Peptides against a protein of PDB entry 7AE7. Designs and how they scored, part 89

Target 1, 321 residues: chain A of PDB entry 7AE7
Amino acid sequence: KVYKDLREFLEVLEQEGQLIRVKEEVNPEPDIAAAGRAAANLGKNQPAVFFEKIKGYKYSVVTNVHGSWQNHALMLGLDKNTSTKDQFYELNRRWDKFPVPPNVVKREAAPCKENVIDKDINLFEILPLYRINEQDGGFYISKASVVTADPEYPDDFNKLNVGTYRIQVKDRDRVGIQALAMHDIAVQLEKAEAENKPLPIAITIGNNPLVTFMASTPVGYNQNEYEFVGALQDGVPMDIVKSDLYDHLYVPAGSEVVLEGHIIPRVRTVEGPFGEFPGSYSGARLQCEVKIDRITHRTNPIFENLYLGIPWTEIDYLMAL

## One batch from the design tools (peptide; made by RFdiffusion4, then SolubleMPNN)

Design b2_p16_2_s1 (from b2_p16_2, 8 letters changed)
Fold by OpenDDE base, seed 5:
Structure b2_p16_2_s1 (fold): chain B 321 residues (1-321), chain A 16 residues (1-16)
Amino acid sequence: as target 1 above (321 residues)
Amino acid sequence: AKENQEKAKKLLEEAK
């Protein structure tokens, strides 16, 4: 089975008993994190947790989407009881199908384009933001697939990078992004900053689970994560659409929310702390700042965010394969 | 569906 978007995957998770739907209104803090921890305590078959109603917000949150081996099996379109060994075998078999080029769909065919916000941008109106950990220095978008290109080779699709980076919300229309030297985004940013130019960016939230998986999987600088998604879909291309602001950036057609903007050149602002691991807080650091210039989103967008409360975390599962 | 609702209720009770 192949998924077009997060919603199709969540439907399967629910059908397979791997999703808990919380229908009662919850407080963003501490209820989301607490419910995530409670889900982790249900044993090895940790379900995703979908919060339909969040106090003070209009839209929903889902966590722990990749939070179990069963969810990983289902992500691969396998039986939920597929062994880790067989999942690994199938993953490797499909990996050899790279590259599988994506389909570029028309704007009108892309669900992520259903709604546009191009003025008076306020992230808090679109995303039910909360502190993931009690001591977090702010609200984090922890499971976004961030799209950037090489500013020297913007038309080289092989250099289009889809990565996962730590993103702190800084203002209504600004986020901090952790672009470490080991990340492909840092190479691209360095090139942009050398010319004192903004780096175009699309921060995509709530994707096909294989997009999120590949964004968290290191690949070569000249390898496109979307072409691996197609490989992991057993040769079925994924659907992408051109960003609204940039001709050279493509986003998943099914993204729940797309934040389009730019990394401000040569600007660094305080970011953190963030509890990346239970009991481990990264210190505050100077990090890059992104200005959000445009938002596109699906009607009733789902905010997918990481569960980080108790090991095994989603990061552990995303990195284990 | 019913089992998931019971689990969700338990999660909410543990979250409060």
Scores: peptide ipSAE 0.102, ipTM 0.805, DockQ to the pose 0.026
Fold by OpenDDE base, seed 2:
Formats: sequence, structure tokens, C-alpha cells
Structure b2_p16_2_s1 (fold): chain B 321 residues (1-321), chain A 16 residues (1-16)
Amino acid sequence: as target 1 above (321 residues)
Amino acid sequence: AKENQEKAKKLLEEAK
């Protein structure tokens, strides 16, 4: 089974008993994080948690989407009871199908283009933002697939990078991003900053679960994560669409929210602290700042965010594969 | 669906 978007995957999770739908209105804090921790305490078969109504916000949140081996099996289109060993075997078998080039769809065919915001941008109107950990220095977008290109080779599709980075909300239209030197985005940013140019960026939220998985999986600088998604889909191409602002950036056609903007060259602002692991906070650091210039989103967008709390956390499962 | 709603209620009770 192949999924076009997050919604198709959530439907399967719900059918398989791997999603808890919370229909009652919750407080963003502490209820989302607390309910996530409660879900983690349900044992080895941890469900996703979908919050339909969040006080003070218009849209929904889903967390713990990748938070169990059963969810990972379903992501691969396998039986939910497939052993971890067999999941790894199948993942490795499919990995050898790389590259599987994505389909570029027309703008009119891309669900992520249903709505556009190009004025008076306010992230709080689109994303039900909350503190994941009690001592977090702000609101984080922790499960985004961030799209950047090589500014020297913008038309080289093999250098298009889709990665997961820590993103702190700084203002209505600004986010901090942690671009570590070991990440491909840091190489691309260094090239842009050498010329004092902005780095084009698309921050995509609520994707096909294999996109999120591949964005969290290191690949070669000259390897496109979308071509691995097609491989992991057993040779079925994924659908991508051109970004609105940049001809050289492509985003998943099914993304719930796409934040298009630029990394401001040679600007660093305080980011953090963030509780990456239970009881472990990464200190405040000077990090890059992104200006959001345009938002596209699906109607009634779902904010997918990472569950962080009691081990096994969702990040533990994403790193274990 | 019913079982998931019972679990959801329990989660909300544990979250409070």
C-alpha cells in the first residue's frame, strides 16, 4: 500500500486501531504533551494521537504518527504485526530500488495549494502551536520536512535537500532553524552566506509518512530524498509540485502546510532551550532566522508535530530504522 | 471507533 499524503496514512492508522482520536476540546498546554505521554504509557503498541479541537486554535494536531513499530510497518504498507526484523529486511530491499524519480504534478492537482496566504502572515493562525516540553524556550515545529537547494546548482535536482531540523517559532512570520554543520542545509547556507544572499527555503508540515521518514534519514548530498521515497514505495513515484516562490524548489504535493521563505544571510538569533530528550535540554544558541514570505496549505490543515516525552519517544523510532 | 474513544477519554483524564 502507498500513501499520497498524511491523511491517507492517518485513515489507515485509525482503521488498524493505531490512532486515538480526541474529539473533546483540549488545551494546547499541557494537554497535548500530557496525552502524548499517556499514549506512550499504553505499552509497546503506541498509537498516534489526533486532537480535533484545540482551545484558541482553528485547526487540529496529530502526534506520535511514527511512534511505534506497528505504525512503521503500516507506513511501509505491511501488516501491523510485521516483526522489526522483517520491516528492516523490506526497507533494505526497497532501498535498492533507488532512484525512483517523483512525478511533478500541476499546481491545480496539488492539495497543498488549496489555500494561499501572502499577506499578514501569522503562523499562529495556521498552526496550533504549543510547548512540547515544560521548559522549552518557545513553540517548536519538530517534524517538518525542510526543502532547500544548492545555490550554486539550483537546477540540479540531485542536490535538492529534504531534511528535518529543529525549528523554533520566533514571531508571526519568523522561525529559527538549527542548521548543524553536519547537515546538507549547512553546506547550502554557507554558499549563500558567502555571497550575502538569502537561501530559499520551503518548510513542509504534515507529509506522506515516508517523506518524513526520509527527511530524518541522512543521505548523500547528491541524492534526492524524494527518489528514496519512491524506492520505499516499492517503485511507485511520489507526487511533488513546484513551490510558488521558487522555480527550483519542489514540495510534496500532499503537504498539509508549506511555509515558503528565506534564511536571512549572516543573521543569528537566540534559539532554545529545547528538551530533545526527557530531562535533557539543549542550551540556548545563536541560530539562523527564516523569514516566511508565503504560506500554502490544505483546507483544514493538520499540524503534525513530534511526540517528545517518556521513552520510547517518536524520535527513538525514527532513529532506530 | 468506540474503543479508541474510550482510550481518548482515558488519555484526557490522565492529561488533567
Scores: peptide ipSAE 0.038, ipTM 0.731, DockQ to the pose 0.026
Fold by OpenDDE base, seed 1:
Structure b2_p16_2_s1 (fold): chain B 321 residues (1-321), chain A 16 residues (1-16)
Amino acid sequence: as target 1 above (321 residues)
Amino acid sequence: AKENQEKAKKLLEEAK
């Protein structure tokens, strides 16, 4: 089984008993984080939790999508009871199929293009933002696949980077991003900042689960994560679409929300703290700032966000492979 | 914290 988008995966999770659908209106805080923790306490078969109604918001949240070995098996299109050993074997077998180039679809065929916001941008209108941890310094987007390119080689598709970074909401149209020196985005940003130019960026939310997985998996600077997604789909290409603002950036065609913008050159603002681990907060630091210039989104977009709680956390599963 | 956890459990039980 191959998934075009998050929705197809959530449907399978629900069919397999790996999704809990909360239909009652919840408070963003503390109910989302509390329900995530409660789901994690259900044992080894941790389900995703889908919140249909969130007080003060229009749209839904899903968390813990990658939060179990069963969910990982299903992500690979395997039986949910596939052993971890067999999952690793299959992952490694498929990895050797790299590269599998993606299909570039037309704008009209991309679900992420159903709606456009190009003025009066307000992230709070499109994303049901909440504090993941009680002591977080703000609202985090913790499961985005962030698309950037080498500004020196914008037409080199092999240098297109899709990564996962800590993103704090700073304002209606601003986010802080943690671009560490070890990340490919930091190399690309350094080149842009050397010329005092913005770095084009697309922050994609609610993707095909293998996109999220690959965005969390380090690959070579000259390797495209989308070509690994195709490999992990056992040779089936994934669908991508050109971003609206940038000819050289491609986003997953099925993304729930795409935040297009730029990293502001030579600007650093306070970001954090964030509770990366239970009882452990990364300190507040000066981080890069992104201006959001355009949003595209699916109708009734689902905000996929990371569950952080008692180990094994969702991040532990994403990093364990 | 305990009250929130009980509420969350109830929400999850009602969702099953």
Scores: peptide ipSAE 0.116, ipTM 0.788, DockQ to the pose 0.036
Fold by OpenDDE base, seed 4:
Structure b2_p16_2_s1 (fold): chain B 321 residues (1-321), chain A 16 residues (1-16)
Amino acid sequence: as target 1 above (321 residues)
Amino acid sequence: AKENQEKAKKLLEEAK
């Protein structure tokens, strides 16, 4: 099975008994993080947790989507009881199908374009933001697939980068992004900053689970993550759509939320602390700042966010392959 | 922390 978006995957998770739907209103803090920890303690079959109602917010949150080997098997379109060994075998077999170029769909065919916000941007109106860890220095978007291009080669699709980075909300229309030197985004940012130019960016939230997986998987600088998604879909192309602000940026057609904007050149602001691991906080550091200029989103967007708790966490499953 | 974990367990039990 191939998934067009997060919603199709969540439907399968629910059908397979790998999703808990919390229907009662919860407090964003501490209930989301506490429920995630409780879900992790349910044993080896860690379900996704879908919060339908969050106090003070209009939209829903889902966490722990990749939080088990069963969910990982289902992501690959396999039986949920497929052994880890067989999952690895199948992943490797499909990896060799790279590249599988994506389909570029029309704007009218892309669910991520259903709604547009181009003025009075307020991230808190679109995303049910909460502190993931008690000691976090703010609200984090921890499971976004971030799209950037090489400023020197903006039309080279092979240099289009889709990565996962730690993102702290700084204001209604601003986020901090942790771009480490080892990340492809840091190379692209360095080129933009050398000329004192903004780096175009699209921060995509709530994607096809293979997009999220590939965004968390290191690939070569000249390899496009979308072409790997097609490979991991056993040769079925994924659907992408052109961003609204930038002709050279493409986003998953099915994204729940797309934050389009730019990294402000040569600006660094305090980011952190963040609890990357239980009992381990990264120190506060000066990090890049993104200005959000436009939001597109599906009707009733689902905020997919990372569960961070006792290992094995969702990040451990994403990185274990 | 303990009270929140108990609440979360209850939420998850009610959601099953």
Scores: peptide ipSAE 0.076, ipTM 0.750, DockQ to the pose 0.037; fails the geometry check

Design b2_p16_2_s2 (from b2_p16_2, 7 letters changed)
Fold by OpenDDE base, seed 1:
Structure b2_p16_2_s2 (fold): chain B 321 residues (1-321), chain A 16 residues (1-16)
Amino acid sequence: as target 1 above (321 residues)
Amino acid sequence: PEANREKARKLLEEAQ
């Protein structure tokens, strides 16, 4: 089984009893985080939690999508009861299929292009933002697959980076991003900042679960995460589409929300704190700032966000491989 | 925190 988007995966999770659908209107705080914690306490078979209605917001949230070995098996298109050993074996077998180049689809064929916002950008109108942890310094987007390229080699598809970074919402049209020196995005940003140029960026939310998985998996600077997604799909290419603002950036065709913008050169603003682990906060630091210039989104976009709670957390499953 | 956990538990139980 291969998934084109998050929605196809959520459908399978629901069919397999690995998704709880909360139909009652919830408060964004504290109900989303509390329900995520409660789901984690259901034992080893931690389901995803889908919140259909959030007070003060138009759209839905899903959490804990990768939050169990059953969900991980299903992500690989395996039986949900596949052992962790067999999942690892199958993942390694598929990894050897790299590279599997993605399909570039036309704009009109990409669900992420159904709606466009190019003025009066307000992230709060599109994303049901909430504090994940009680002491968080703001709202975080924690499961975004962030697309950047080498500004010196924009046409080198092998240098296109899809990574997961800590993203704090700073304003209606601004986010802080944690670009650590060890990340490929930091190399790309350094090149842009050397010339005092913005770094083009696409922050993609609510993806094919293998995109989210690969965005959290370190690969070589000259290796494209989308080509690994195709490998992990057992040789089936994933679908990507050109970004609206940039000819050299490609986003997953099925993304729920795409935030297109730029990292502002040589600007650093306070970001954090964020509770990355239970009882542990990564302190406030000066981080990069992204201006959002354009949003594309699916109709009724689903905000996929990370569940952070008692171990094993969703991040532990994403990084356990 | 406990009241929130109980509310969340009920929401999950009602959704199962």
Scores: peptide ipSAE 0.031, ipTM 0.720, DockQ to the pose 0.036
Fold by OpenDDE base, seed 3:
Structure b2_p16_2_s2 (fold): chain B 321 residues (1-321), chain A 16 residues (1-16)
Amino acid sequence: as target 1 above (321 residues)
Amino acid sequence: PEANREKARKLLEEAQ
């Protein structure tokens, strides 16, 4: 089984008994985080949790999408009871199919382009934002696949980076991003900042689960994560579409939300604290700031966000293979 | 904290 988008995967999770649908209205705090923790306490077969109604918001939230070995097996299109060993062998077998180039689809064929916001941008109208941890310094987007390119080689598709970074919402049209020196985005940002230029960025939310997996998996600077997604789809290309603002940035065609903008050169603002691990808060630091210039989104977009409750957390499963 | 855990548990039980 290959998935075009998050919605096809959520459908399979629900069919396989690996998704709980909460139909009653919940408070964004503390109910989302509390329900995520309760789902983690269900044992090894941790389901995704889909919140249909969040008080004060229009759209839905899903958490813990990658939060179990069953969900991981289903992501690979395997039986949910496939052993971790067999999942590992299958992943490695498929990895050797790299590269599988993506299909570039037309704008009109891309679900992520159904709606456009290019003025009066307000992230709170599109994303049901909440504090993941009680002591967090703000709202985090913790499961985005962030697309950037090399400013010296913008047309080199092999240098297109799709990564996962800690993102704090700072304002209606501003986010802080943690670009650590060990990340490919930091190399690209350094090149842009040397010239005092903005770094073009697309922050994509609610993707094909293999995109999210690959964005969390380190690859070479000259290797494209989308070509690995095609490999992990057993040789079936994934669908990508050109961003609206930038000819050199491509986003998953099925993304629920795409935030297009730029990292502001040589600007650093206070970001954090964030509870990355239970009982551990990273201190507040000066981090990069992104201006959001355009949003595209699917109708009734699903906000996929990371569950960071008790171990094994969703991040542990994303990094386990 | 316990009240929130119990609420969350009930939400999940009602959704199953």
Scores: peptide ipSAE 0.030, ipTM 0.707, DockQ to the pose 0.036
Fold by OpenDDE base, seed 5:
Structure b2_p16_2_s2 (fold): chain B 321 residues (1-321), chain A 16 residues (1-16)
Amino acid sequence: as target 1 above (321 residues)
Amino acid sequence: PEANREKARKLLEEAQ
């Protein structure tokens, strides 16, 4: 089975008993994090947790989407009881199908384009933001697939990068992004900053689970993560759409929310702290700042965010394959 | 912390 978007995957998770739907209104803090921890305590078959109603917000949150081996099996379109060994074998078999080029769909065919916000941008109106950990210095978007390109080779699709980076919400239209030197985004940013130019960016939230998986999987600088998604879909291309602001950036057609903007050149602001691991807080550091210039989103967008609780965390599963 | 865990547990139990 192949998924077009997060919603199709969540439907399958629910059908397979791998999603808990919380229908009661919850407080963003501490209820989301507490419920995630409680789900992690349900044993080896950790479900995703979908919060339908969040106090003070219009939209829903889902966590722990990749939080179990069953969820990983289902992500690969396998039986939920597929062994970790067989999942690994199948992943490796499909990996050899790279590259599988994505389909570029028309704007009108892309669910991520259903709604547009191009003025008075307020991230808090679109995303049910909360502190993941009690001691976090702010609200984090921890499971976004961030799209950037090489500013010297913007038309080279092989240099289009889709990565996962730590993103702190800084203001209504501003986020901090952790671009470490080991990340492809840092290479691209360095090139942009050398010319004192903004780096175009699309921060995509709530994707096909294989997009999220590949965004968290290191690949070569000249390898496109979308072409690996197609490989992991057993040769079925994924659907992408051109960003609204940039001709050279493509986003998953099914993204729940797309934050389009730019990394401000040569600006660094304080970001953190964030509890990346239980009992471990990354201190405050100077990080890049993104201005959000446009939002596109699905109607009733789902905010997919990372579960960070007791081990095994969702990150542990994303890195285990 | 315990009250929050119990609330979260109840929310999950009610959602099952």
Scores: peptide ipSAE 0.032, ipTM 0.715, DockQ to the pose 0.036
Fold by OpenDDE base, seed 2:
Structure b2_p16_2_s2 (fold): chain B 321 residues (1-321), chain A 16 residues (1-16)
Amino acid sequence: as target 1 above (321 residues)
Amino acid sequence: PEANREKARKLLEEAQ
C-alpha cells in the first residue's frame, strides 16, 4: 500500500491496532509527554498516540507514528508482523529503484493549500505546542521535513534538500533551527550568508510517513529525498506542489502544515536546552533564526511531533534504519 | 511524576 499523506497512514495504523486515540481533553503539559512515555511502556509493539482535544488549542497532536517495527512495516505497506530482517531486505530492494521523480500537482489539487495565513502569523494558533521534555528551554517542532534549495543552483531539483532539524519556537512567527555543519542545509545557508541573503525555507509538518523517514535519512547532496520516497513506494511517485512564496521550493502536497519563510542571514540567537535523550540535554547554543512569512495548512491540521522518552524512542527507530 | 504517569496510564487504558 502507498500513502498520499499522514491521514491515510493514521487510518491504517488505527485499523491495525497500532494507534491509540485519546478522545478526552488533555493538558498539553504534562499529559502529551506522559502519555507518550506510557505508550512506550506497552512493550515492543508501541502504538502511535493521537490526541483529539488539547486544552487551550483548536487542533490535534499525534506522536510515536514511527515508534515501532510494526509501524515501520505498515509504512512500507507490509504486514505489521514482517520481521525486521525482511523489512530491511524490502527497504534495500526498493532503494535500488531510485530515482523515482515526484508528480508536481496543481495548487488546487494540494490539500496543504486548503487554508492560507499571510498576516498576523501566530504558530500557537496552528500548532498545539508543548514541552516534550520537562527541562526543555521551550517548545520544539521535532518531526518537520524542512525544504531548502541551493541558492547558487535554485532550479536544480537534485539539490533540493528535505531534512529533519531541531526547531525551537522563539516567537509567534519565529523559530530557531539547528543547522549542523554535517547537514546539507548548512552548505546552502553558508552560500546564502556569504552574499548576506536570506535562505528561503519551507518547514513542513505532518507528512506521508516515507517523507518523514527520508528527511531523517542522510542522502547525497545531489540526491532529492522525494525521488527516494518514490523508490520506497515501490516505484509510485509521490505528489509535491510548488510553495506559495518560492518558485524553486516544492513541498509534499499532503502536508498538514507548511511554514514558509526565510533564515535571517548572519543572525544567531540562543536555542536550547533540548532533551535529545533521557537524561541527556544538549547545551544552549547560538543557532539560526527563521522568520515565518506565510502558513498554508489543511483544514483541522494534525501536529505530528516526535516522541522522546525511554530508550527505543521514535528517534531510535528512525536512526536505526 | 508518579501522579502524571498514573494519569497517562489511565488515559491510555480508557482509549483502548
Scores: peptide ipSAE 0.034, ipTM 0.728, DockQ to the pose 0.037

